Peptides against a protein of PDB entry 4X86. Designs and how they scored, part 24

Target 1, 56 residues: chain A of PDB entry 4X86
Amino acid sequence: EGPQLLLSEAVSRAAKAAGARPLTSPESLSRDLEAPEVQESYRQQLRSDIQKRLQE

## One batch from the design tools (peptide; aimed at target 1 S41)

Design b2_p25_4_s2 (made by RFdiffusion4, then SolubleMPNN; from b2_p25_4, 14 letters changed)
Fold by OpenDDE base, seed 4:
Structure b2_p25_4_s2 (fold): chain B 56 residues (1-56), chain A 25 residues (1-25)
Amino acid sequence: as target 1 above (56 residues)
Amino acid sequence: LMELSSRYAEEVLKAYEEAGLLERE
């Protein structure tokens, strides 16, 4: 339940909205963005940003 | 949450664009 919190998913959605595509391939881009260290940093960033907003 | 994720995604895309790794329709 709830939104999918994947950077790859967010970037895919944003790219589609902007009419942009990677020069390599969508799959290659997704693979890069799904790397464990990238996903973890993304998760931490979102959590931090949410907490900041809650404190405003 | 969706808004925040979208903003972050846009920043990522911008970085790729500036690196010349994106093409636009």
Scores: peptide ipSAE 0.548, ipTM 0.883, DockQ to the pose 0.686
OpenDDE base, seeds 1, 2, 3, 5: peptide ipSAE 0.544, 0.546, 0.545, 0.547; ipTM 0.883, 0.883, 0.883, 0.884

Design b2_p25_4_s3 (made by RFdiffusion4, then SolubleMPNN; from b2_p25_4, 14 letters changed)
Fold by OpenDDE base, seed 4:
Structure b2_p25_4_s3 (fold): chain B 56 residues (1-56), chain A 25 residues (1-25)
Amino acid sequence: as target 1 above (56 residues)
Amino acid sequence: LQELSDRRAQAILQQYLEQGLLEVE
């Protein structure tokens, strides 16, 4: 029920906002961003950020 | 949450830019 925050989606938004485009291919970039270990690290960092905000 | 997500995403984006995987137009 909570928000689903995907790194691939977040980076896509950031890239669009910055006018950034992949030098390889969109598919290659997506594959990298969707890698489980990459997504997990993003989730952990985000979780940590949330916890820090709640503890303030 | 959106702000925090965007912050992390921007950091990742910057890494890819520095690594030459992305370019800014």
Scores: peptide ipSAE 0.548, ipTM 0.892, DockQ to the pose 0.661
OpenDDE base, seeds 1, 2, 3, 5: peptide ipSAE 0.547, 0.545, 0.548, 0.548; ipTM 0.892, 0.891, 0.892, 0.893

Design b2_p25_4_s4 (made by RFdiffusion4, then SolubleMPNN; from b2_p25_4, 13 letters changed)
Fold by OpenDDE base, seed 2:
Structure b2_p25_4_s4 (fold): chain B 56 residues (1-56), chain A 25 residues (1-25)
Amino acid sequence: as target 1 above (56 residues)
Amino acid sequence: LEELSSSYAQQVLDELLAQGLLEVE
């Protein structure tokens, strides 16, 4: 089993590192980023990026 | 994989900042 990557978690880490915060709430942002369609797009993007790197 | 994840997350972060959904403290 591979690592489980969540966009919400990744963005949260990136935001904290940059000192950025949601204008609404972290919970609201996480909810939006955890939507099934968003997570699927994220998974597909990562897959595509990996494939591109392998082809280089 | 984590590097790619972080890279994409940064892109999303930049978009959210541009959209005014996030602010930098």
Scores: peptide ipSAE 0.503, ipTM 0.878, DockQ to the pose 0.638
OpenDDE base, seeds 1, 3, 4, 5: peptide ipSAE 0.494, 0.502, 0.499, 0.503; ipTM 0.875, 0.878, 0.877, 0.878

Design b2_p25_5 (made by RFdiffusion4)
Pose (drawn by RFdiffusion4):
Structure b2_p25_5 (pose): chain A 56 residues (1-56), chain P 25 residues (1-25)
Amino acid sequence: as target 1 above (56 residues)
Amino acid sequence: TELEEEAEELQKEAVKLLQEALEAS
């Protein structure tokens, strides 16, 4: 489809493709991925990379 | 209960490593 805008969904999909199951639970892992610092860092990385590919 | 607490700590450390990898990008 496209680049995942939600880091939580990106991680879930990556874990499924890797066959990884959490020691805790998916709900505990998603809560931690939603920490503001983590979501903001992902948003900045996404903005930077999109602008750079657009620079062609 | 001790194993659950250790698993939660490991999860938080892995998320912190992911944040540091995103910032280094």

Design b2_p25_5_s1 (made by RFdiffusion4, then SolubleMPNN; from b2_p25_5, 16 letters changed)
Fold by OpenDDE base, seed 5:
Structure b2_p25_5_s1 (fold): chain B 56 residues (1-56), chain A 25 residues (1-25)
Amino acid sequence: as target 1 above (56 residues)
Amino acid sequence: SAAARAAEEARRAAVEALRRELEAQ
């Protein structure tokens, strides 16, 4: 249970919204940010952030 | 839940953003 968001997707969206192009290839960056340990940490943070917002 | 729906919408938007970034290479 919890939101299924990829950190890679979030970073790509943020970069686009900022009008920024990362120096790292989006594909390589996506692969690195999809690593299970990195993704799990992001999922936990995202869950916490959503829970905080729901309590406001 | 409302939060799950919002998260899914955010996911869809992020996937579309990523596709556009990959296509721009």
Scores: peptide ipSAE 0.066, ipTM 0.525, DockQ to the pose 0.026
OpenDDE base, seeds 1, 2, 3, 4: peptide ipSAE 0.025, 0.027, 0.026, 0.035; ipTM 0.474, 0.484, 0.485, 0.447

Design b2_p25_5_s2 (made by RFdiffusion4, then SolubleMPNN; from b2_p25_5, 17 letters changed)
Fold by OpenDDE base, seed 5:
Structure b2_p25_5_s2 (fold): chain B 56 residues (1-56), chain A 25 residues (1-25)
Amino acid sequence: as target 1 above (56 residues)
Amino acid sequence: AAARAAALAAERAAVEALTEALKAQ
């Protein structure tokens, strides 16, 4: 099953690019974002959003 | 709230990159 985009990795990249520091510790944020239900919801939303954009 | 905002910003960037990659195929 193809490369899964990890939400935690995406957020880490975005935070670095923006020079933003989370108000919570990076470790706490990563823990929350790595939760299986959060990752699955992100995968579904990402797929849906890509499909919508491809139809535009 | 901050975690959600960061997640949505990251998603937008990821969706844009993936959409462009798919269009280029």
Scores: peptide ipSAE 0.117, ipTM 0.586, DockQ to the pose 0.055
OpenDDE base, seeds 1, 2, 3, 4: peptide ipSAE 0.080, 0.082, 0.087, 0.093; ipTM 0.571, 0.581, 0.560, 0.605

Design b2_p25_6_s1 (made by RFdiffusion4, then SolubleMPNN; its pose is not in this set)
Fold by OpenDDE base, seed 1:
Structure b2_p25_6_s1 (fold): chain B 56 residues (1-56), chain A 25 residues (1-25)
Amino acid sequence: as target 1 above (56 residues)
Amino acid sequence: LLQLSEEYAQRVLEEYLARGLLERE
């Protein structure tokens, strides 16, 4: 339901903008960020942030 | 929504930089 946003993609964009690179490998970083529990935390945080904005 | 996603991603980025998993060129 709704747009499917990936944390791994968002972090990749942020890292690129900051000129940051993985010390291990892009694959290892992506695997970490694409873990189900990490993605769920991302989803929940976005929901929380939206709710906060609606309260303003 | 995209802005909020970017803000969260920035926090994650900072965490990974602090942990030494990422480094700036």
Scores: peptide ipSAE 0.626, ipTM 0.905, DockQ to the pose 0.616
OpenDDE base, seeds 2, 3, 4, 5: peptide ipSAE 0.624, 0.625, 0.623, 0.625; ipTM 0.904, 0.905, 0.904, 0.905

Design b2_p25_6_s2 (made by RFdiffusion4, then SolubleMPNN; its pose is not in this set)
Fold by OpenDDE base, seed 2:
Structure b2_p25_6_s2 (fold): chain B 56 residues (1-56), chain A 25 residues (1-25)
Amino acid sequence: as target 1 above (56 residues)
Amino acid sequence: ELDLSESYAREVLERLLAEGRLELE
């Protein structure tokens, strides 16, 4: 299952909305955010947040 | 889900700003 939106894409959208830009390169930052362990952490965070909402 | 993604992305964004990997224009 998991989220359809990658963390790298979500951060990219948030950065653009806030007027933020990478000090290195978009590709370099995206590569770091697309690491499997980072994406898995993101998935788990979203799952946890959903569970919290359901328990409220 | 999209709202949660945006919320988490914002937290990551703020962290990246604090770490000096991003800057505000």
Scores: peptide ipSAE 0.534, ipTM 0.871, DockQ to the pose 0.603
OpenDDE base, seeds 1, 3, 4, 5: peptide ipSAE 0.531, 0.531, 0.532, 0.531; ipTM 0.865, 0.865, 0.865, 0.866

Design b2_p25_6_s3 (made by RFdiffusion4, then SolubleMPNN; its pose is not in this set)
Fold by OpenDDE base, seed 4:
Structure b2_p25_6_s3 (fold): chain B 56 residues (1-56), chain A 25 residues (1-25)
Amino acid sequence: as target 1 above (56 residues)
Amino acid sequence: LQSLSDSYAQRVLDEYLARGLLELE
C-alpha cells in the first residue's frame, strides 16, 4: 500500500545534499541500505511517524 | 511522506557519519 520508497535512494539524496561520501564504495553502501531488515525498519519507522502525525 | 522519508534518511546519514562509514567532503 502506498508509494514505494527506498531508504538507499533517500540516503543517497541526503548524502549528496550534505556533501557526504562513503569511505568504502557507493555499491557497498547501497548493499547495506538495501538489506531486507534495514528496509523493513525504514518502512516501520515511516508508518510510525505517519501515525504520530495523525495523532497531532 | 517524502518529507518523513527525508527526515529518517538524515538520521541514518548522521549515524553513518558518526560511525565513520561516511565522510563529509
Scores: peptide ipSAE 0.611, ipTM 0.907, DockQ to the pose 0.617
OpenDDE base, seeds 1, 2, 3, 5: peptide ipSAE 0.609, 0.609, 0.608, 0.609; ipTM 0.906, 0.906, 0.906, 0.907

Design b2_p25_6_s4 (made by RFdiffusion4, then SolubleMPNN; its pose is not in this set)
Fold by OpenDDE base, seed 5:
Structure b2_p25_6_s4 (fold): chain B 56 residues (1-56), chain A 25 residues (1-25)
Amino acid sequence: as target 1 above (56 residues)
Amino acid sequence: ELELSERYAQAVLKEYEARGLLERE
């Protein structure tokens, strides 16, 4: 249960929107951002966003 | 309308840009 959005995906989308891309590869960037502790921090904020939206 | 999570992602992006790990296309 819970949101399935990944921080790596969010950053990748943000990068593309800004016209930026990893010097190495998208996979390299994703690997860093897929670390459990990093993803958990993102998940907590994402959950808060969803809850706020549901209350509006 | 995912304010906090989007800000988080943007902060991470800016960090990587500052570290020179991203290039402009």
Scores: peptide ipSAE 0.547, ipTM 0.875, DockQ to the pose 0.565
OpenDDE base, seeds 1, 2, 3, 4: peptide ipSAE 0.546, 0.539, 0.546, 0.544; ipTM 0.874, 0.873, 0.875, 0.874

Design b2_p25_7 (made by RFdiffusion4)
Pose (drawn by RFdiffusion4):
Structure b2_p25_7 (pose): chain A 56 residues (1-56), chain P 25 residues (1-25)
Amino acid sequence: as target 1 above (56 residues)
Amino acid sequence: SAEMEALVELARENVSEELDKLFSS
């Protein structure tokens, strides 16, 4: 479909494709992925990469 | 924590591949 805007969903699809199951729970992992620093870093990476590909 | 960091890195690479697919279409 497109680039996943939610890091939590991106991680969930990656784990499923890798056959990885969490030691804790999906809910605990998602809570940690929603930490502001992690979500902000992801948003900045996405912004930078999109702008670069647009530079063609 | 180490598994979580590896899965985040793998998710970030997959998102980059989706951008390549979008911009190549």

Design b2_p25_7_s1 (made by RFdiffusion4, then SolubleMPNN; from b2_p25_7, 15 letters changed)
Fold by OpenDDE base, seed 5:
Structure b2_p25_7_s1 (fold): chain B 56 residues (1-56), chain A 25 residues (1-25)
Amino acid sequence: as target 1 above (56 residues)
Amino acid sequence: DEQRRRLVELALEEIRQQLDQLFQQ
């Protein structure tokens, strides 16, 4: 329901932009990044970063 | 795990950079 922020997509974009290549397989990395606890940590950090900027 | 953490940090830095650009307006 509604748009969802995906850490896996963000990491993929950042890696490509920086020319970084994962040493582990993209599939295993994606699996790790899609883990609920990892995704939630990312969401929390992003929300915190946005809130901080709104307060500045 | 270490490389994963590095990639996540890289992703967050890119997002923060985009946020900075947005809030400069």
Scores: peptide ipSAE 0.155, ipTM 0.670, DockQ to the pose 0.578
OpenDDE base, seeds 1, 2, 3, 4: peptide ipSAE 0.141, 0.150, 0.149, 0.150; ipTM 0.650, 0.665, 0.665, 0.665

Design b2_p25_7_s2 (made by RFdiffusion4, then SolubleMPNN; from b2_p25_7, 15 letters changed)
Fold by OpenDDE base, seed 4:
Structure b2_p25_7_s2 (fold): chain B 56 residues (1-56), chain A 25 residues (1-25)
Amino acid sequence: as target 1 above (56 residues)
Amino acid sequence: SAMRDALVARALEENRQALLQLFQQ
C-alpha cells in the first residue's frame, strides 16, 4: 500500500508479489539498489512522477 | 541481469500505480 520511497523497498515488494528472485544474492541485489547514485535516480523519478500527478 | 531489471521495472510500475491511486480525484 502506497508508494515506496526507497527503490530497495519497492523491489522487495515487487519480488514478493511476483514470487521471483534474481540469481544474484539478496545481499548483492540490496547493495546495488541501495547505492546512493541509484537511490538518487529513483528519488528523482519519484519526484517527477509526483509532480506530474500534482499538476494534473 | 534480466531478472533484476524485470523486478525493478515492476517495482517502478507498481509505485506509479500507487501514486495514481494516492492522487486520484
Scores: peptide ipSAE 0.625, ipTM 0.886, DockQ to the pose 0.797
OpenDDE base, seeds 1, 2, 3, 5: peptide ipSAE 0.619, 0.618, 0.621, 0.615; ipTM 0.884, 0.884, 0.885, 0.884

Design b2_p25_7_s3 (made by RFdiffusion4, then SolubleMPNN; from b2_p25_7, 15 letters changed)
Fold by OpenDDE base, seed 3:
Structure b2_p25_7_s3 (fold): chain B 56 residues (1-56), chain A 25 residues (1-25)
Amino acid sequence: as target 1 above (56 residues)
Amino acid sequence: SEARERLVQLALEQNRQQLLQLFQQ
């Protein structure tokens, strides 16, 4: 429960809940999701979503 | 990849649902 600040954790939970799986290896996916630039992009999108709620 | 991006968007959507619950308080 609660918003996930880490992209890797967010994707793991979302994939499990939806039964969605990529065709790439788990290792390749983890490497991508834990890359600093990818995590930062996710953080910015999460921040934007929070801002939208605050501005309503 | 497109598959990775789809998973990220799914994660973001689930986060949005959690935020909705948080902002109900």
Scores: peptide ipSAE 0.515, ipTM 0.846, DockQ to the pose 0.723
OpenDDE base, seeds 1, 2, 4, 5: peptide ipSAE 0.496, 0.506, 0.502, 0.500; ipTM 0.840, 0.843, 0.841, 0.841

Design b2_p25_7_s4 (made by RFdiffusion4, then SolubleMPNN; from b2_p25_7, 18 letters changed)
Fold by OpenDDE base, seed 1:
Structure b2_p25_7_s4 (fold): chain B 56 residues (1-56), chain A 25 residues (1-25)
Amino acid sequence: as target 1 above (56 residues)
Amino acid sequence: SEQRQQLIQLALQQNRQQLLQLFQQ
């Protein structure tokens, strides 16, 4: 569908596509992925990747 | 968690593939 702004959604889709299953509980993983600091780190990486494409 | 970071990297890679498609000239 395109780049995902939310890390939790990005991981969900990518893991499903790759057949990857988390070893920890889904609830614990979701909590980690939705943490503000973790989401912000992802956002910055996403922003950087977009900027690279815009500058090409 | 090693697996958590691996999942994040997988997501970033999939995201980059989507960006390639978006910016395809």
Scores: peptide ipSAE 0.629, ipTM 0.892, DockQ to the pose 0.791
OpenDDE base, seeds 2, 3, 4, 5: peptide ipSAE 0.628, 0.624, 0.625, 0.626; ipTM 0.891, 0.891, 0.891, 0.892

Design b2_p25_8 (made by RFdiffusion4)
Pose (drawn by RFdiffusion4):
Structure b2_p25_8 (pose): chain A 56 residues (1-56), chain P 25 residues (1-25)
Amino acid sequence: as target 1 above (56 residues)
Amino acid sequence: SPVTEYLLEHGFSPENLAEAARLSS
């Protein structure tokens, strides 16, 4: 479809493709992925990379 | 968590996301 805007859904898909299951729970992992610093870092990376590919 | 620490240090490329997801297991 497209680049995943939600980091929590990106990690869920990656884990499924890797066959990884959490030691804790998907709910606990998702809560941690929603920490503001982690979500903001992801948003900044996404903005930077999109702008760079657009630079063609 | 180990996953969030790993991604904050190394970034959020598809390869890093896949490797960070393995830290959950």

Design b2_p25_8_s1 (made by RFdiffusion4, then SolubleMPNN; from b2_p25_8, 8 letters changed)
Fold by OpenDDE base, seed 5:
Structure b2_p25_8_s1 (fold): chain B 56 residues (1-56), chain A 25 residues (1-25)
Amino acid sequence: as target 1 above (56 residues)
Amino acid sequence: SAVTEYLLRHGFSDENLRAAALLAE
């Protein structure tokens, strides 16, 4: 409900660590990743993935 | 997911992802 990690932030950090450059501008990518439905999907996927990994 | 696997491959630890998941909840 409160503060939540943004997909855009996670991707930005990962891209930086990998030295990756998006084909589109970082701003455009961030805008797409910050769409509410995309962020919600990420939240669900991340939570689910971690739970699955912890069960492995 | 593709995002999770990408993050894992590029320096994010399971511990960091656990923290991220908690923040996402």
Scores: peptide ipSAE 0.081, ipTM 0.549, DockQ to the pose 0.070
OpenDDE base, seeds 1, 2, 3, 4: peptide ipSAE 0.066, 0.065, 0.062, 0.076; ipTM 0.515, 0.513, 0.503, 0.525; seed 1 fails the geometry check

Design b2_p25_8_s2 (made by RFdiffusion4, then SolubleMPNN; from b2_p25_8, 8 letters changed)
Fold by OpenDDE base, seed 5:
Structure b2_p25_8_s2 (fold): chain B 56 residues (1-56), chain A 25 residues (1-25)
Amino acid sequence: as target 1 above (56 residues)
Amino acid sequence: SAVTEYLLRHGFSEENLRRAALLWE
């Protein structure tokens, strides 16, 4: 239950939209973003953000 | 950076960005 967005995809889209690139490499960043704990943290934050918006 | 600010607006926390090593040019 909740958002199933991939953090790596979100960051990729954000980077493209902002016209910026990682200091290291896209591959290195993707590897870091695909860590399960990082993905789960992102999911929780998204869920919390959505809930807050719904309550406003 | 513009990307960092963009991500923060989209629900990322500074801690989350730190964990993901989101450093941008």
Scores: peptide ipSAE 0.136, ipTM 0.682, DockQ to the pose 0.307
OpenDDE base, seeds 1, 2, 3, 4: peptide ipSAE 0.133, 0.132, 0.131, 0.127; ipTM 0.663, 0.675, 0.680, 0.673

Design b2_p25_8_s3 (made by RFdiffusion4, then SolubleMPNN; from b2_p25_8, 7 letters changed)
Fold by OpenDDE base, seed 4:
Structure b2_p25_8_s3 (fold): chain B 56 residues (1-56), chain A 25 residues (1-25)
Amino acid sequence: as target 1 above (56 residues)
Amino acid sequence: SAVTEYLLEHGFSEENLRRAALLWE
């Protein structure tokens, strides 16, 4: 139980699972993914997905 | 890319991945 992952954390975990590595650095990628507009888009997507699942 | 495809299959939107896709091999 806990809050949903931030986009940067979710992408990092997914990329690791896929065996992918950033071209620059994990830190640089995380910084870009932490941009407010990007994180907000992800939040909206998560909310929508959760609502869809609850309505199934 | 492989990472983009993987993330899309796990529910990430193209918009959310646009910036990340440019930084991952």
Scores: peptide ipSAE 0.064, ipTM 0.561, DockQ to the pose 0.319
OpenDDE base, seeds 1, 2, 3, 5: peptide ipSAE 0.063, 0.063, 0.048, 0.048; ipTM 0.513, 0.520, 0.509, 0.514

Design b2_p25_8_s4 (made by RFdiffusion4, then SolubleMPNN; from b2_p25_8, 8 letters changed)
Fold by OpenDDE base, seed 1:
Structure b2_p25_8_s4 (fold): chain B 56 residues (1-56), chain A 25 residues (1-25)
Amino acid sequence: as target 1 above (56 residues)
Amino acid sequence: SPVTEYLLRNGFSEENLRRAALLWE
């Protein structure tokens, strides 16, 4: 249960929207974003944010 | 950073950005 959006996909979308590039290599960024603990943290944050918005 | 602001607005935390080293030019 809960949001299943990949952090890497979210960041890719954000980067494209802003026309920005990472200061590190794309490969290094991908490794960091695809780490299980980072993805889980993002999932929790997204879940919390959605809940907060639903309560507004 | 416009990217940082966009990410923060879309559920990212400062800690999350720090963990992922999301620094942008």
Scores: peptide ipSAE 0.155, ipTM 0.701, DockQ to the pose 0.286
OpenDDE base, seeds 2, 3, 4, 5: peptide ipSAE 0.150, 0.155, 0.155, 0.149; ipTM 0.693, 0.704, 0.699, 0.692

## One batch from the design tools (peptide; aimed at target 1 E37 S41 L46 D49)

Design b2_p26_1 (made by RFdiffusion4)
Pose (drawn by RFdiffusion4):
Structure b2_p26_1 (pose): chain A 56 residues (1-56), chain P 26 residues (1-26)
Amino acid sequence: as target 1 above (56 residues)
Amino acid sequence: FDEYNLELVARILEQFPELAEQLTVV
C-alpha cells in the first residue's frame, strides 16, 4: 500500500514477517511504541526521508 | 514500501534497544 504512518502498525507487520512473538504482549509493546519521543522521532525520520526522495 | 517500513522500524529498534528486548523469535 504505502509507507506506514503509525509506528505501532509498522512494528506489528515487521514482527509478523520475522515470526517474532513478544515476551510480554502486543498491547504492552504498542503502549511503549506510542511514547511521545518515539512517535515524534519516527515522524521526523519519515518527513526527512520523503523530502529527500522528492529532491529528484 | 515494505522494505522502507522495515528500514524505519530497524532505525527505531536500534535507537531504543529496550523495545527490541520485548521481542523473541519462535

Design b2_p26_1_s1 (made by RFdiffusion4, then SolubleMPNN; from b2_p26_1, 12 letters changed)
Fold by OpenDDE base, seed 1:
Structure b2_p26_1_s1 (fold): chain B 56 residues (1-56), chain A 26 residues (1-26)
Amino acid sequence: as target 1 above (56 residues)
Amino acid sequence: SDAYDRELVERILARYPELAALLERV
């Protein structure tokens, strides 16, 4: 299939690690990041990234 | 490392000005 990590989760972790806050509410941002078209773009990039690393 | 979709990254950073500032310093 494909990677299970969601973009919304990845962004949340990165923001938390940096102590960053979004300009909008966390709920609004999560909803935007969970949109199918956005998640699909992230999935494709993540899959490609993993495949390239496995070939090294 | 691999390059990511520039537009996707910029959209995310636009919502996180503190993350953008951090990346500008590295």
Scores: peptide ipSAE 0.114, ipTM 0.569, DockQ to the pose 0.127
OpenDDE base, seeds 2, 3, 4, 5: peptide ipSAE 0.082, 0.089, 0.089, 0.100; ipTM 0.562, 0.584, 0.527, 0.589; seed 2 fails the geometry check

Design b2_p26_1_s2 (made by RFdiffusion4, then SolubleMPNN; from b2_p26_1, 13 letters changed)
Fold by OpenDDE base, seed 5:
Structure b2_p26_1_s2 (fold): chain B 56 residues (1-56), chain A 26 residues (1-26)
Amino acid sequence: as target 1 above (56 residues)
Amino acid sequence: SDEFDRALVERILAAYPELAARLERV
C-alpha cells in the first residue's frame, strides 16, 4: 500500500517543466535518485502531500 | 500538476544537496 511513483520520474518531469537539465547524464542521475533511502523519503513526502491535498 | 511535482522535488533535493548539485536550479 502507498504511492510507488519514482523520484527519478518526478525529477524528470519537474526538470522538463522548468527547462532544467542534469549536469550529469540522465541515466546516472536516475540511478542515484533510486537509492532506497531517497525513494523512501520521497514516498513519505508524497503520501503526506497527497493527504494534505485531500484535506483542503 | 507541474507545481506539485516541483515543490515536492525541491523539498526532497533540499535534504540531499549532493543530488541537487547535479541539476540546474529547478
Scores: peptide ipSAE 0.451, ipTM 0.837, DockQ to the pose 0.543
OpenDDE base, seeds 1, 2, 3, 4: peptide ipSAE 0.451, 0.447, 0.449, 0.450; ipTM 0.836, 0.836, 0.833, 0.836

Design b2_p26_1_s3 (made by RFdiffusion4, then SolubleMPNN; from b2_p26_1, 13 letters changed)
Fold by OpenDDE base, seed 2:
Formats: sequence, C-alpha cells, structure tokens
Structure b2_p26_1_s3 (fold): chain B 56 residues (1-56), chain A 26 residues (1-26)
Amino acid sequence: as target 1 above (56 residues)
Amino acid sequence: SDAWNRERVERILARYPELAALLERV
C-alpha cells in the first residue's frame, strides 16, 4: 500500500508484477541490491520522484 | 501499487546504468 523504500523490495515486487524472474534467485537479487550505496541512490531517486509528483 | 514500483525501477535503471548492469547479471 505505502511506498516501498527498500530497493530490494521494490525490485522484487516490480519484477513479479512484470513476470520477470531473476537469473539466479530472488534471494541473490535481494542480496546484491542491499549494498548501502545502491540503497542510498534509490532513496534519493525515490525522494526526487515523489517531490516531482507533488509539484505537478 | 505494482505499477508504481515498475515505474520507479525503470526510472532508476535509466539513470543508473551500473545498477541496470547489476540487475542484468543476477
């Protein structure tokens, strides 16, 4: 319902909805996406996107 | 929603090619 702030969760949900499957496993994908620098980049992007939506 | 998640991921991948490469690998 609410916004997913974790990249790993967002990607997992998006992939599932699109019918896409990781080449290895969902768990491996989540692990790779949990790198601090990756998560921070996502957080910034998400924040920016939300702000843009609010300005429309 | 799932649509929101898809769009968010697509935008992130567009701006972060290194992340796109990572996702392509896994």
Scores: peptide ipSAE 0.068, ipTM 0.536, DockQ to the pose 0.337
OpenDDE base, seeds 1, 3, 4, 5: peptide ipSAE 0.021, 0.022, 0.023, 0.021; ipTM 0.423, 0.422, 0.447, 0.425

Design b2_p26_1_s4 (made by RFdiffusion4, then SolubleMPNN; from b2_p26_1, 14 letters changed)
Fold by OpenDDE base, seed 4:
Structure b2_p26_1_s4 (fold): chain B 56 residues (1-56), chain A 26 residues (1-26)
Amino acid sequence: as target 1 above (56 residues)
Amino acid sequence: SDELDQQLVDRVLAAHPELAARLRRV
């Protein structure tokens, strides 16, 4: 249970906003960002930060 | 939302430097 956003999507949006580009292809980077352990790290941070925002 | 995305991305990529190294500013 909880937020179901993908790190790969967040990186894509954030990179575009920051003017950053992958050294390889966007698709290759996305595959690596979708690794379960990486996605879990993102999910934990996202859940925590959303809770903090709700308290502000 | 964009600000939240950037903050989350920064923290997660800091924990995964091999992924951060795949990005560069242009």
Scores: peptide ipSAE 0.434, ipTM 0.825, DockQ to the pose 0.662
OpenDDE base, seeds 1, 2, 3, 5: peptide ipSAE 0.433, 0.427, 0.433, 0.433; ipTM 0.824, 0.823, 0.824, 0.825; seed 1 fails the geometry check

Design b2_p26_2 (made by RFdiffusion4; failed a check: too like the target's own chain)
Pose (drawn by RFdiffusion4):
Structure b2_p26_2 (pose): chain A 56 residues (1-56), chain P 26 residues (1-26)
Amino acid sequence: as target 1 above (56 residues)
Amino acid sequence: SLIHQVMENPSLSLLLEAAETLAEQQ
């Protein structure tokens, strides 16, 4: 479809493709992925990478 | 792998590295 805007769904997809299951729970992992610093870092990386590909 | 490490221990440093790596793979 397209680049995943939600880090939590990107990680869920990646784990499923890797066959990884959490030691804790998906709910505990998602809660930690929603920490503001983690979500903001992801948003900044996405913004930077999109602008750079657009620079063609 | 990184994702396996994150499944074992979702520490802040691993989550930040995973966020950057997954963003690059988009």

Design b2_p26_2_s4 (made by RFdiffusion4, then SolubleMPNN; from b2_p26_2, 11 letters changed; failed a check: too like the target's own chain)
Amino acid sequence: SLIEAVMRDPSRELLLELARSLAAAQ

Design b2_p26_3 (made by RFdiffusion4)
Pose (drawn by RFdiffusion4):
Structure b2_p26_3 (pose): chain A 56 residues (1-56), chain P 26 residues (1-26)
Amino acid sequence: as target 1 above (56 residues)
Amino acid sequence: STTDMAEIQSRALLTGLETLERRLQE
């Protein structure tokens, strides 16, 4: 479909494709992925990468 | 392209996971 805007959904898909199950729970992992620093770093990486590919 | 979208998603995903790892170590 497109680049995943929600880091939590990107990680869930990656784990499923890798066959990885959490030691804790999906809910605990998602809570940690929503930490502001993690989400902001992801948003900045996305913004930077999109602008660069647009530079063609 | 689809390849560009996959490459962007992969780098953004790894950045988020590395940031989470550093937080968990602290």

